# Ledger of designs, part 171: peptides against a protein of PDB entry 3NZW

Target 1, 212 residues: chain A of PDB entry 3NZW
Amino acid sequence: TTTLAFRFQGGIIVAVDSRATAGNWVASQTVKKVIEINPFLLGTMAGGAADCQFWETWLGSQCRLHELREKERISVAAASKILSNLVYQYKGAGLSMGTMICGYTRKEGPTIYYVDSDGTRLKGDIFCVGSGQTFAYGVLDSNYKWDLSVEDALYLGKRSILAAAHRDAYSGGSVNLYHVTEDGWIYHGNHDVGELFWKVKEEEGSFNNVIG
Target 2, 222 residues: chain B of PDB entry 3NZW
Amino acid sequence: QFNPYGDNGGTILGIAGEDFAVLAGDTRNITDYSINSRYEPKVFDCGDNIVMSANGFAADGDALVKRFKNSVKWYHFDHNDKKLSINSAARNIQHLLYGKRFFPYYVHTIIAGLDEDGKGAVYSFDPVGSYEREQCRAGGAAASLIMPFLDNQVNFKNQYEPGTNGKVKKPLKYLSVEEVIKLVRDSFTSATERHIQVGDGLEILIVTKDGVRKEFYELKRD

## One batch from the design tools (peptide; made by RFdiffusion4, then SolubleMPNN)

Design b2_p22_5_s2 (from b2_p22_5, 16 letters changed)
Fold by OpenDDE base, seed 4:
Structure b2_p22_5_s2 (fold): chain B 212 residues (1-212), chain C 222 residues (1-222), chain A 22 residues (1-22)
Amino acid sequence: as target 1 above (212 residues)
Amino acid sequence: as target 2 above (222 residues)
Amino acid sequence: SPSLRELVEAQRELAKLSSQVL
């Protein structure tokens, strides 16, 4: 898996691959590694598929209960804390989760929290999570600027996942791309890695280690 | 080393059509190299036009299917005989599987039916309850042999329009029930030739708006 | 009969091998 999220002047970009594996077996190329918790809040999935899917779906229910009780949308801080508290209760039980909770509230602005099954909870501007994270960071860190346009930021997110899909055997399938603003998340499509690779190679003159 | 799980072999596959779905399984039950039964059905009608199979360790599979059937029964009691939707069934099965997260059912689960729009639906589950809706899925012993074939023949992977120099993919389309049944039969006959845990018989459950139909075909009995 | 430890270890290994990873 490779997931990433970063803050920039235009909000948050979230980009993820779609491959699931079981050892050397490619179990799926079409997995949804982003859960749409609500129109303003996203969760990303890395690690155990069932652990992430089950508990992030549960988190969605907890976030909805908060809205019903408090008559206000849950903060990104509170949502991430609920998940963090839960996984901490299971510490040592063998949960495998590397998650990012990404959202935009009027109170917080664009916000990203990293939460993992080790009990780590971090607020930050840039995270790459998964087996391909180092490959994604290589592209993302070299091109990241706060002042990116929305178009450039979307491309950078997509391009960083593509780099990881190219080098990490456990990442691939497609890129699912999101832009999070104050008005909520916007889905920017599913981009097949095979098609995207050749397009990017041609347009950039990149990936010269592969002969077309 | 102690292993709490058995492996009873077999293979299952699901394919969703436009207004139907199929779930098929061989009828061989094996332990190690010994055939326990040549006719032990592993695909079940669970009611509400939902068919289910949990392939791997048969004791776990049977337990899971029994629990799900009971869940359907209780759903009817609690909701005035409301039909359980396939998506709700998938969520329920996730909870059944994940409820044993630390001692999983050693099975690959597939369900098939119709969604609320009357379209064919196939859901597949890992042993701990991750699930995905797909057009096709193979599970069990010969899944690695069949799944690439399904990718090519159902989802038209690596197929291109002639004369386009590989630039235009073959368009996606639903297959007819006859085409799907042919693919299922070809899949299982091929798998039987290459995998010792697959054979004897093939049972296909076809779900349509009119209910569940069963078809049976002989496989090699080697 | 297997020890509880052997049971737990066997279960963990088997679960890891067969479960989908993202």
Scores: peptide ipSAE 0.371, ipTM 0.815, DockQ to the pose 0.087; fails the geometry check
Fold by OpenDDE base, seed 5:
Structure b2_p22_5_s2 (fold): chain B 212 residues (1-212), chain C 222 residues (1-222), chain A 22 residues (1-22)
Amino acid sequence: as target 1 above (212 residues)
Amino acid sequence: as target 2 above (222 residues)
Amino acid sequence: SPSLRELVEAQRELAKLSSQVL
């Protein structure tokens, strides 16, 4: 898996691959590694597929209960804290989760929290999470700036996942791309890595380690 | 090393069509190299036009299917005989599987049915309850032999339109029930030739708006 | 009979081998 999220002047970009594996077996190329918790809140998935899918779905239910009780959308801080508290209760039980909770509230603005099964909870502007995270960081960090246009930021997110999909055997399939704004998240499509690779190679003159 | 689970072999396969879905399984039950039964069905009609199979350790599979059938029963009691939708069934099965997260059911689970729009639906589960809706899935012993074939023949992977220099992929289209049944039969006959844990018989459950139909075919009895 | 530890370890190993990872 490779997931990433970063804040920039235009909000948040979230990009993820879609491969699942079981050892050397490619279990799926079409996994949805982003949960749409509400129109303003996303969760990303890395690690155990069931652990992430189950608990992030549960988190979605908790967030909805908050909205019903408080008549206000849950904060990104509170949502991430609920998940963090949950996984901390299971510490040592063997949960495997690396998640980012990304969203917008009027109070917080665009916000990203990293939460993992070790009980770590971090607020930050840039995270890459998964087996391909270092490959994604290599591209993301080298091109990131706060003042990116929305178009450039979307491309950078997509391009960073593509780099990881190219080098990490456990990442691939497609890139799912999101832009989170003050008006909520916008889905920017599913980009098959097989097609995207050749397109990017041609347009950039990159990936010269591969002969076309 | 101690293993708390048995492996009863077998293989299952689901394929979703446009207005139907198919879930098939061989009828061989085996332990190690000994055939326990040549006809032990493992694909079940669970009611509400949902078919289910949980392949791997048969005791766990049977337990899971039984629990799900009970869940369907209780759903009817609690919701005035409301039909359980396939997506709700998938969520329920996730909870059944994940409820044993720390002592999992050692099974690959597939369900098939129709979604609320009447479209064919196949959901597959890992042992701990991650699930995905797919057009096709193979599970069990010969899954690694069958799944690449399904990628090619159902999802048209690595197929391109002639004369396009590999630039235009073969367009996705739904398969007819006859085409799907043919693919299922070819898959299982091929798997039987190459895997000792697959054989004896093939039972196919076909789900349509009119209900569940069963078909049976002989496989090699080696 | 296997110890509880052996059972837990066996279960964990089997879960790792068969469960999907993202």
Scores: peptide ipSAE 0.374, ipTM 0.811, DockQ to the pose 0.088; fails the geometry check
Fold by OpenDDE base, seed 1:
Order: structure tokens, then C-alpha cells, then sequence
Structure b2_p22_5_s2 (fold): chain B 212 residues (1-212), chain C 222 residues (1-222), chain A 22 residues (1-22)
């Protein structure tokens, strides 16, 4: 898996691959590693597929209950804390989760929290999570700046996942891309890695290690 | 190394069509190299136009299917005989599986039916309850032999339109029920030739708006 | 007979090996 999220002047970019594995077996190329918790809040998935899918779906229910009780959307801080508290209760039980909770509230602005099954909870501007994270960071860190245009930021997110999919055997399938703004998240499509690779290679003149 | 699970072999396969879905399984039940039964059905009609199979350790599979059937019964009691939708069934099965997260059912589960729009639906589950809706899925002993074949023949992976120099992929299209049944039969006959845990018989459950029908075909008995 | 610890460890390892990983 490779997931990433970063803050910039235009909000948040979230980009993820779609491969699931069981050892050397490619279990799926089409896994949805982003949960749409509400129109303003996203969760990303890395680690155990069932652990992430089950508990982030549960988190969605908790966020909805908050809205019903409090008559306002849950904060990104509170949503991430609910998940963090949950996984901490299961610490040592063998849960495997590396998640990012990304969202926008008027109170917080665009916000990203990293939450993992070890009980780590971090607020930050840039995170890459998964087996391909170092490959994604290599591209992302080299090109990131706060003042990116929305178009450039979307491309950078997509391009960073592509780099990871190219080098990490456990990442691939497609890139799912999101832009989170004050008005909520916008889905920017599913991009097959095979097609995207050749397109990017041609347009950039990159990936010269591949002959074709 | 201690292993609390048995493995009864077999293989299952689901394919969703436009207005139908198919779930098929062989009827061989085996332990190691000993055939326990040549006809032990592992694909079940669970009511509400939902068919289910949980392939792997048969004791766990049977337990899971029984629990799901019971869940369907209780759903009817609680909701005035309302039909359980396939997506709700999938969520229910996730909870059944994940409820045993720390001592899993050692099975690969597939369900098939129609979604609320009348479109064919196949859902696949790992042992701990991660699930995905897909057009096709193979599970069990010969899944590694069949799944690449399904990628090619159902999802048209690595196929291109003639005359496009490999630049245009073959377009996705639904298969007819006859085409699907042929693919299922070819998959299982091929798997039977290459895997000792697959054979004897093939049972295919076809779900349409008119209900569930069953077809049976002989497989190699060696 | 396996100890409770061995059972739990075996179950965890089997679950990990058989489950899908993202």
C-alpha cells in the first residue's frame, strides 16, 4: 500500500493506490483505500484490510452519531481521537492499521491526523503511509511547496503514488485521488497505474529506466 | 507447528452478469490426499435470492453459513419479512467474520445475488471480514489457477482491440448467462486437471429475478 | 496439547497470513 495526504494553500490532497496482497498473491487491484466518512471528512487505509475497513466504517458511524447528538459536524481532531482511543484499547491484540483522517471544519481549517495501531496520533501537513511510503516521499518532498496550484497539487499527489506503485511490489492497481476544500471533498477519479505510467513517461520524459 | 484448522479443499467461483449472478463450487471434500466425499455441496441458497459459499475448513464454513441463514431468519422476524438486500447481507457477514477476528473462520467467503437495481452482484470476503463487490472472484484451493483466467475472460485484462497496436483496451461488457456458465465449466474442468483438491462434481447456482436455479455437471473423479 | 499461548499465537499468525493486507 501507498497512501498520502498533504496540506497546501488550496486545501488537502489525498491520493492512494488500490492493491491488496496476501503474501506474494495479489488479492485485489481495486480496493477502495479511502472511506468517505462525511462530505468533509476522509479516512485512508493501510495495513490489515479487515481492520481498516471495519474500524473506519465504525468510525463513520460514531461521526454520524456525533452530528445527530451535537447538531454539528465532528472536528477532525475529535474524529481522529475516537479512532486513536479505539485502537489503543486493542493495543497488543494484533490490529494492523495505518490511517490518515483528513478533513475540513471552519474551526480547524484543513486538517490531517495520522493514526496507527501502535497508538500514535500525529497532526501534520504531509504524511505518506504504507510499504511504498518512502518512494512517495521521494517525489512528494522534492516537489512540495505550500503555494502549489490545485492542478499542480493534484498532479503531485497522483505522481507520488505512481512512483511508489512503480517501485513497491505491494502497491499498484490504480490511483484514487481526492481534493478536500472548505466546501468538502471532491473525487478526482480512478487512474489505472498501467495507463498512467505510460502517459506520464511520455509527457515528462521520465521513467527512463523502462524501455518502451 | 501447531495448526488448529483443517483444510477440506475445493474451489468456488462467483461471476456477476448484468441481470444475474452465478456462484459455483465443486463437490469434492478432501483431507490431505484422501477424498472424504465426492458429493458434498458447498454452495447454498440462503433465501432472499442470496447464495453463499464459505470455502476452506468445512466445519468453519458450515458454521458461518448456518449463522448467516439464522441472521436472515431473524432479519425477517425483526423487519416484517422484509427482503434482505445483498449489500446488507455483505455487511452482516462482515460482522460475523470480524466477530471472530482473533480466532477466524478459516474460509474464503463469496456471496452472489442481485443488487437493489436488479444488477448482478458478487461479494468476496477474507477470513476476517474485509469485503469487496466485484464482477468475479475465485476462492479456495484452485483460486490461484482460476482467478487469472477470470481476469482475462471476464474483465478482459491484457486484451486489446484489433488494429489499435495495443493502445485501445478491449471494452468491458457483460457476459450472457450461457457465456458465464461456459466459463465456469471451463474453469473447473481446467482446475480439476491441475489440482488434486478439485473434482468429482460442479454445482452452479444461478440467481435471477425469478429466483435461484441449480445446475450440476460431472467433473473428473481421479 | 498446545498451550493457550501457543493457540493464540497460532491463530494470530494464521489470521495474519490469510488476511488481505493493504
Amino acid sequence: as target 1 above (212 residues)
Amino acid sequence: as target 2 above (222 residues)
Amino acid sequence: SPSLRELVEAQRELAKLSSQVL
Scores: peptide ipSAE 0.372, ipTM 0.808, DockQ to the pose 0.087; fails the geometry check
Fold by OpenDDE base, seed 3:
Structure b2_p22_5_s2 (fold): chain B 212 residues (1-212), chain C 222 residues (1-222), chain A 22 residues (1-22)
Amino acid sequence: as target 1 above (212 residues)
Amino acid sequence: as target 2 above (222 residues)
Amino acid sequence: SPSLRELVEAQRELAKLSSQVL
């Protein structure tokens, strides 16, 4: 898996691959590694598929309960804290989760929290999470600027996942791309890695270690 | 090393069509190299136009299916006989599986039915309850033999339009029920030839708006 | 009868082979 999220002047970009594996077996190429918790809040998934899917779905229910009780959408800080508290209670039980909670509230603005099954909870501007994270960071860190245009930011997110999909055997399938703004998240499509690779190679003159 | 789980072999296969879905399984049940039964159905009509199979350790599979059938029953009691939708069934099964996260059911689960728009739906589950809606899925002993075939024949992977120099992919389209049944039969006959844990009989449950139909075909009894 | 440790270890190995990882 490779997931990433970063803040920039235009909000948040979230990009993820779609491969699931069981050992050396490619279990799926079409997994949705982003949960749409509400129109303003996303969760990303890395680690155990069932652990992530189950608990992030549970988180969605808790976020909805908050909205019903408080008559206000939950903050990104509070949502991430709920998940963090939960996984911390299961510390040592063998949960495997590397999650980013990304969203927008009027109070916080665009916000990203990293939460993992070790009980780590971090607020930040840039995170890459998964087996391919270092490959994604290599591209992302080299090209990231706060002042990126929305178009450039979307491309950078997509391109960073592509780099990871190319180098990490456990990442691939497609890139799912999101842009989060004050008006909520916008889905920017599913991009098959097989097609995307050749397109990017041609347009950039990159990946020239691969003979076309 | 002690293994609390058995493996009863067999394989299952789900394919979603436009307005139908199929879930098929062989009827062989084995332990090691011994055939326990040549006709032990593993695909079940669970009511509400939902068919289910949990392939792997048969004791766990049977337990899971029984629990799900009970869940359907209770759903009707609690919700004035409301039909359980396939997506709600999938969520329910996730909870059944994940409820045993620390002592899993050793099964690959597939359900098939129609979504709320009347479109064919197949959901597959790992042993601990991760699930995905897909157009097709193979599970069980011969899944590694069948799944690549389904990728090619259902999802048209690695197929291109003739005369395009590999530049135009074969367009995705739904298969007819006849085409799907043919693919299922070809899948199982091929798997039977190459895997000792697959054979004897093939039972196919076809879900349409009119209900569940069953078809049976003989497989090699080797 | 197997020990609890043997059960847990067997389960973990089986889970690694069959459970999906992202």
Scores: peptide ipSAE 0.355, ipTM 0.810, DockQ to the pose 0.090; fails the geometry check

Design b2_p22_5_s3 (from b2_p22_5, 14 letters changed)
Fold by OpenDDE base, seed 1:
Structure b2_p22_5_s3 (fold): chain B 212 residues (1-212), chain C 222 residues (1-222), chain A 22 residues (1-22)
Amino acid sequence: as target 1 above (212 residues)
Amino acid sequence: as target 2 above (222 residues)
Amino acid sequence: SPSLRELVEAQKELAKESAKVL
């Protein structure tokens, strides 16, 4: 898996691959590694598919309950804390989760929290999470600027996942791309890695290690 | 080393069509190298036009299917005989599986039916309850042999239009029920040739708007 | 006979081998 999220002047970009594996077996190329918790809040999935899918869905329910009780959308801080507290209770039980909780509230603005099954909870501007994270960081860190246009930011997210999909055997399939603003998240499509690779190679003159 | 799980072998396969879905399984039940049964069905009609199979350790599979069938009954009781949708069934099965997260059912689960729009639907589950909707999925002993074949024949992977120099993929299209049944039969016939845990018989459940139909075919008994 | 704990651990290991990883 490779997931990433970063804050920039235009909000948050979230980009993820879609491969799942079981050992050396490619179990799926079409996994949805982003959960749409509410129109303003996303969760990303890395690690155990069931652990992430189950608990992030549960988190969605908790967030909805908060909204119903408090008559206000839950903060990104509170949502991430709920998940963090939950996984901490299971510490040592063998949960495998590397998640990012990304969203917008009027109080916080665009916000990203990293939460993992070790009980780590971090607020930050840039995270790459998964087996391909180092490959994604290589591209993302080299090109990241706060002042990126929305178009450039979307491309950078997509391009970083593509780099990881190319180098990480556990990442691939397609890139799912999101842009989060004050008006909520916008889905920017599913991009097949095979087609995207050749397009990017042609347009950038990159990936010269592969002969076309 | 003590293994609490038996592996009863076998293989299952689901394919979603446009307005139908199929779920197929062989009828061989085996432990190690000993055939326990040549006819032990592992694909079940669970009501509400949902068919289910949980392949792996048969005791766990049977337990899971029974729990799901009970869940369907309770759903009807609680919701005035409302039909359980396939997506709701998938969520329910996730909870059944994940409820045993720390002592999992040793099974690969597939369900098939129609979605709320009448389109064919196949959902697959790992042993601990991760799930996704797919056009096709193989599970069990010969899944590694069959799944690449399904990628090629259902999803048209690595197929290109002639004369395009590999630039234009073969367009996706739904297969007819006859084409799907042929693919299923070819898949299991091929798997039987190469895997000792697959054989004896093939049972196919076909789900349409008119209900569930069953077909049976002989496989090699060697 | 294996203890319940051993059975649980064995099942956990089998599940890990077949569980989808992202």
Scores: peptide ipSAE 0.405, ipTM 0.815, DockQ to the pose 0.087; fails the geometry check
Fold by OpenDDE base, seed 5:
Structure b2_p22_5_s3 (fold): chain B 212 residues (1-212), chain C 222 residues (1-222), chain A 22 residues (1-22)
Amino acid sequence: as target 1 above (212 residues)
Amino acid sequence: as target 2 above (222 residues)
Amino acid sequence: SPSLRELVEAQKELAKESAKVL
C-alpha cells in the first residue's frame, strides 16, 4: 500500500493506490483505500484490510452519532481521537492499521491526522503511509510547496503514488485521488497505473529505466 | 508447516452478470490426501435471494453459514419480513467474521445475489471480514489457478482491440448466463486436472430475479 | 498430538496468512 495526504494553499490532496496482497499473491487490484466518512471527512487505509475497513466504518458511525447528538459535524481532531482511543484499547492485540483522517471543519480548517495501531496520533501537513511510503516521499518532498496550484497539487499526489506503485511490489492497481476544500471533498477519479505510467512517461520524459 | 486443521480443500467461484449472479463450488471434501466425501455441498441458498459459500476449514464454514442464516431469520423478525439486501448481508457477514478477529474462521467467503437495482452482485471476504464487491472471485485451493483466467475472460485483462497496436483495451461487457456457466465449467474442469483437492462434482447456484436455481455437473473422480 | 492451545495458535497463523494486507 501507498497512501498520502498533504495540505497546501488550496486545501488537502489525498491519493492512494488500490492493491491488496496476501503474501506474494495479489489479492485485489481494486481496493477502495479511502473511506468517505462524511462530505467533509476522509479516512485512508493501510495495513490489515479488515482492521482498517471495520474500524474506519465504525468510526464513520461514531462520527454520525456525534452529528446527531451535538447537531454539529465532528471535528477532525475529535474523529481522529476516537479512532486513536479505540486502537489504544486494543494495543498488543495485534491490530494493524496506518490511517490518515483528513477533513475540513469551520473551526479547524483543512486538517490531517495520522493514526496507527501503535497508538501514535500526529497532526501534520504531509504524510505518506504504507509499504511504498518512502518512494512516495521521494517524489512528494522534492516537489512540494505550499503555493502549489490545485492542478499541480493533484498531479503531484497522483505522481507520488505512481512512483511508489512502480517501485513497491505491494502497491499498484490504480490511483484514487481526492481534493478536500472548505466545501468538502471532491473525487478526482480512478487512474489505472498501467495506463497512467505510460502517459506520465511520455509527457514527462521520465521513467527512462523502462523501455517504451 | 503444521496445519492443525486439514484444509478441507475445494474451490469456489462467483461471477456477477448484468441481471444475475452465480456462485459455484466443487463437492469434494478432503483432509490432506484423503477424500472424505465426493458429494458434500458447500454453496447454500440462505434466503432472500442470497447464496453463500465459506471455503476452507469446513467446520468453520458450516458454522459461519449457519450463523448467517440465523441472522437472516432474525432480520425478518425484527424488520417485519423485510428482504435483506445483498449489501446489508455483506456488512452482517463482516461482523460475523470480525467478531472472531482473534480466533478467525479459516475460510474464504463469497456471497452472490442481486443488488437493489437488480444487478448481479458478488462479495468476497477474507478470514477476518474485509470485503469487496467484485465482478468475479475464485476462492479456496485452486483460486490461484482460476483467478487469472477470470481476470482474462470476465474482466478482459490484457485483451486489446485488433489493429490498435495495443492502445485500445477490449471494452467491458456483461456475459450471458450461458457464457458464465461455460466459464465456470471450464474453470473447474481445468482446476480439477491440476489440483488434487478439487474434483468429483460441481454445483452451481444461479441467482436471478425469479429466485435461485441449481445445476450440477460431474467432475473427474480420480 | 498438539494441545488445543497449539491448534488455536496455528489456526490464527493460517488465517493471518490468508488475510488481505493493504
Scores: peptide ipSAE 0.410, ipTM 0.814, DockQ to the pose 0.091; fails the geometry check
Fold by OpenDDE base, seed 4:
Structure b2_p22_5_s3 (fold): chain B 212 residues (1-212), chain C 222 residues (1-222), chain A 22 residues (1-22)
Amino acid sequence: as target 1 above (212 residues)
Amino acid sequence: as target 2 above (222 residues)
Amino acid sequence: SPSLRELVEAQKELAKESAKVL
């Protein structure tokens, strides 16, 4: 898996691959590694598919309960804390989760929290999570600027996942791309890695380690 | 490695059509190299036009299917005989599987039915309850042999339109029930030739708006 | 024959090996 999220002047970009594996077996190329918790809040999935899917779905229910009780959207801080508290209760039980909770509230602005099954909870501007994270960081860190246009930011997110899909055997399938603003998240499509690779190679003159 | 749990072998396969879905399984039950039964059905009609199979360790599979059938009964009781939707069934099965997260059912689960729009639906589960809706899925012993074939024949992977120099993919289209049944039969026939844990018989459950139909075909009995 | 504990542990490991990883 490779997931990433970063803050920039235009909000948040979230980009993820779609491969799941079981050892050397490609179990799926079409996994949804982003949960749409609500129109303003996303969760990303890395690690155990069942752990992430089960608990982030549970998180969605908790966030909805908050909104019903408080008559206000849950903060990104509170949503991430709910998940963090939950996984902390299971610490040492063998949960495998590397998650990002990404959202936009009027109070917080664009916000990203990293939450993992070790009990780590971090607020930050840039995270790459998964087996391909180092490959994604290599591209993302080299090109990241706060002042990126929305178009450039979307491309950078997509391009960083593509780099990881190229080098990490456990990442691939497609890139799912999101832009999060104050008005909510916008889905920017599913981009097949095979097609995207050749397109990017041609347009950039990149990936010169591959002939063709 | 000595697997002290009898993998009862077998293979299952689900394919979703436009207005139907198919879930098929062989009827061989095996432990190690000994055939326990040549006719032990592993695909079940669970009611509400939902068919289910949990392939792997048969005791776990049977337990899971029984629990799900019970869940369907309770759902009817609690909701005035409301039909359980396939997506709700998938969520329920996730909870059944994940409820044993630290002592999982050793099974690959597939369900098939129709979604709320009347379109064919196949959901696949890992042993701990991750699930995905897919157009097709193979599970069990010969899944590694069949799944690439399904990628090619159902999802048209690596197929291109003639004369396009590989630039235009073959367009996706739904298969007819006859085409799907043919693919299922070819898949299991081929798997039987290459995998000792697959054979004897093939049971196919076809879900349509009119209900569940069952077909049976003989496989090699070696 | 393996003990019940060994069987349970083996099942857990097999299930983990078959679980999808992201």
Scores: peptide ipSAE 0.405, ipTM 0.817, DockQ to the pose 0.094; fails the geometry check
Fold by OpenDDE base, seed 3:
Structure b2_p22_5_s3 (fold): chain B 212 residues (1-212), chain C 222 residues (1-222), chain A 22 residues (1-22)
Amino acid sequence: as target 1 above (212 residues)
Amino acid sequence: as target 2 above (222 residues)
Amino acid sequence: SPSLRELVEAQKELAKESAKVL
């Protein structure tokens, strides 16, 4: 898996691959590694598919309960804290989760929290999470600027996942791309890695390690 | 080392069409090299136009299916006989599987039915309850033999339009029920030839708006 | 009956072989 999220002047970009594996077996190329918790809040998945899917769905229910009780959408800080507290209670039980909670509230603005099954909870501007994270960071860190245009930011997110999909055997399938703004998240499509690779190679003159 | 799980072999396959879905399984039940039964159905009509199979360790599969059938009954009692949707069924099965997260059911589960728009739906589960809606999925002993075939024949992977020099992919389209049944039969016939844990009989459950239909075909009995 | 250790080890093997990892 490779997931990433970063803040920039235009909000948040979230980009993820779609491969799942069971050992050396490619179990799926079409996994949804982003959960749409509400129109303003996303969760990303890395690690055990069942652990992430089950608990992030549970988190969605907790977020909805908060909204019903408080008549206000939950903050990104509070949502991430709920998940963090939950996984901390299961520490040592064998949960495998590397998640990002990304969203917008009027109080916080665009916000990203990293939460993992070790109990780590971090607020930050840039995170890459998964087996391909170092490959994604290589591209993302080299090109990231706060002042990126929305178009450039979307491309950078997509391009960083592509780099990871190329080098990490456990990442691939497609890139799912999101832009989070004050008006909520916008889905920017599913991009097949095979097609995307050749397109990017042609347009950039990159990936010269591949002849063809 | 103690192994609490058996492996009863077999293979299952789900394919979603436009207005139908198919879930098929062989009827062989085996332990090691001994055939326990040549006709042990493993695909079940669970009511509400939902068919289910949990393939792997048969004791776990049977237990899971039984629990789900009970869940359907409870759902009707609690919701004035409301039909359980396929997506809600998938969520329920996730909870059944994940409830045993630390001592899983040793099964690959597939359900098939129609979504709320009347479109064919197939959901597949890992042993601990991760699930995905897909157009097709093979599970069980010969899944590694069948799944690549389904990628090619259902999802048209690695197929291109003639005369385009590989630049234009074959467009995705739904298959007819007749085409799907042919693919299922070819899949199981081929799997039977190459895998000892697959054979004897093929049972196919076809879900349409009119209900569940069953078809049976003989497989090689070697 | 299997020990807790045996059950845990069996679960680990199942996870490696059959559980989907992202």
Scores: peptide ipSAE 0.402, ipTM 0.821, DockQ to the pose 0.091; fails the geometry check

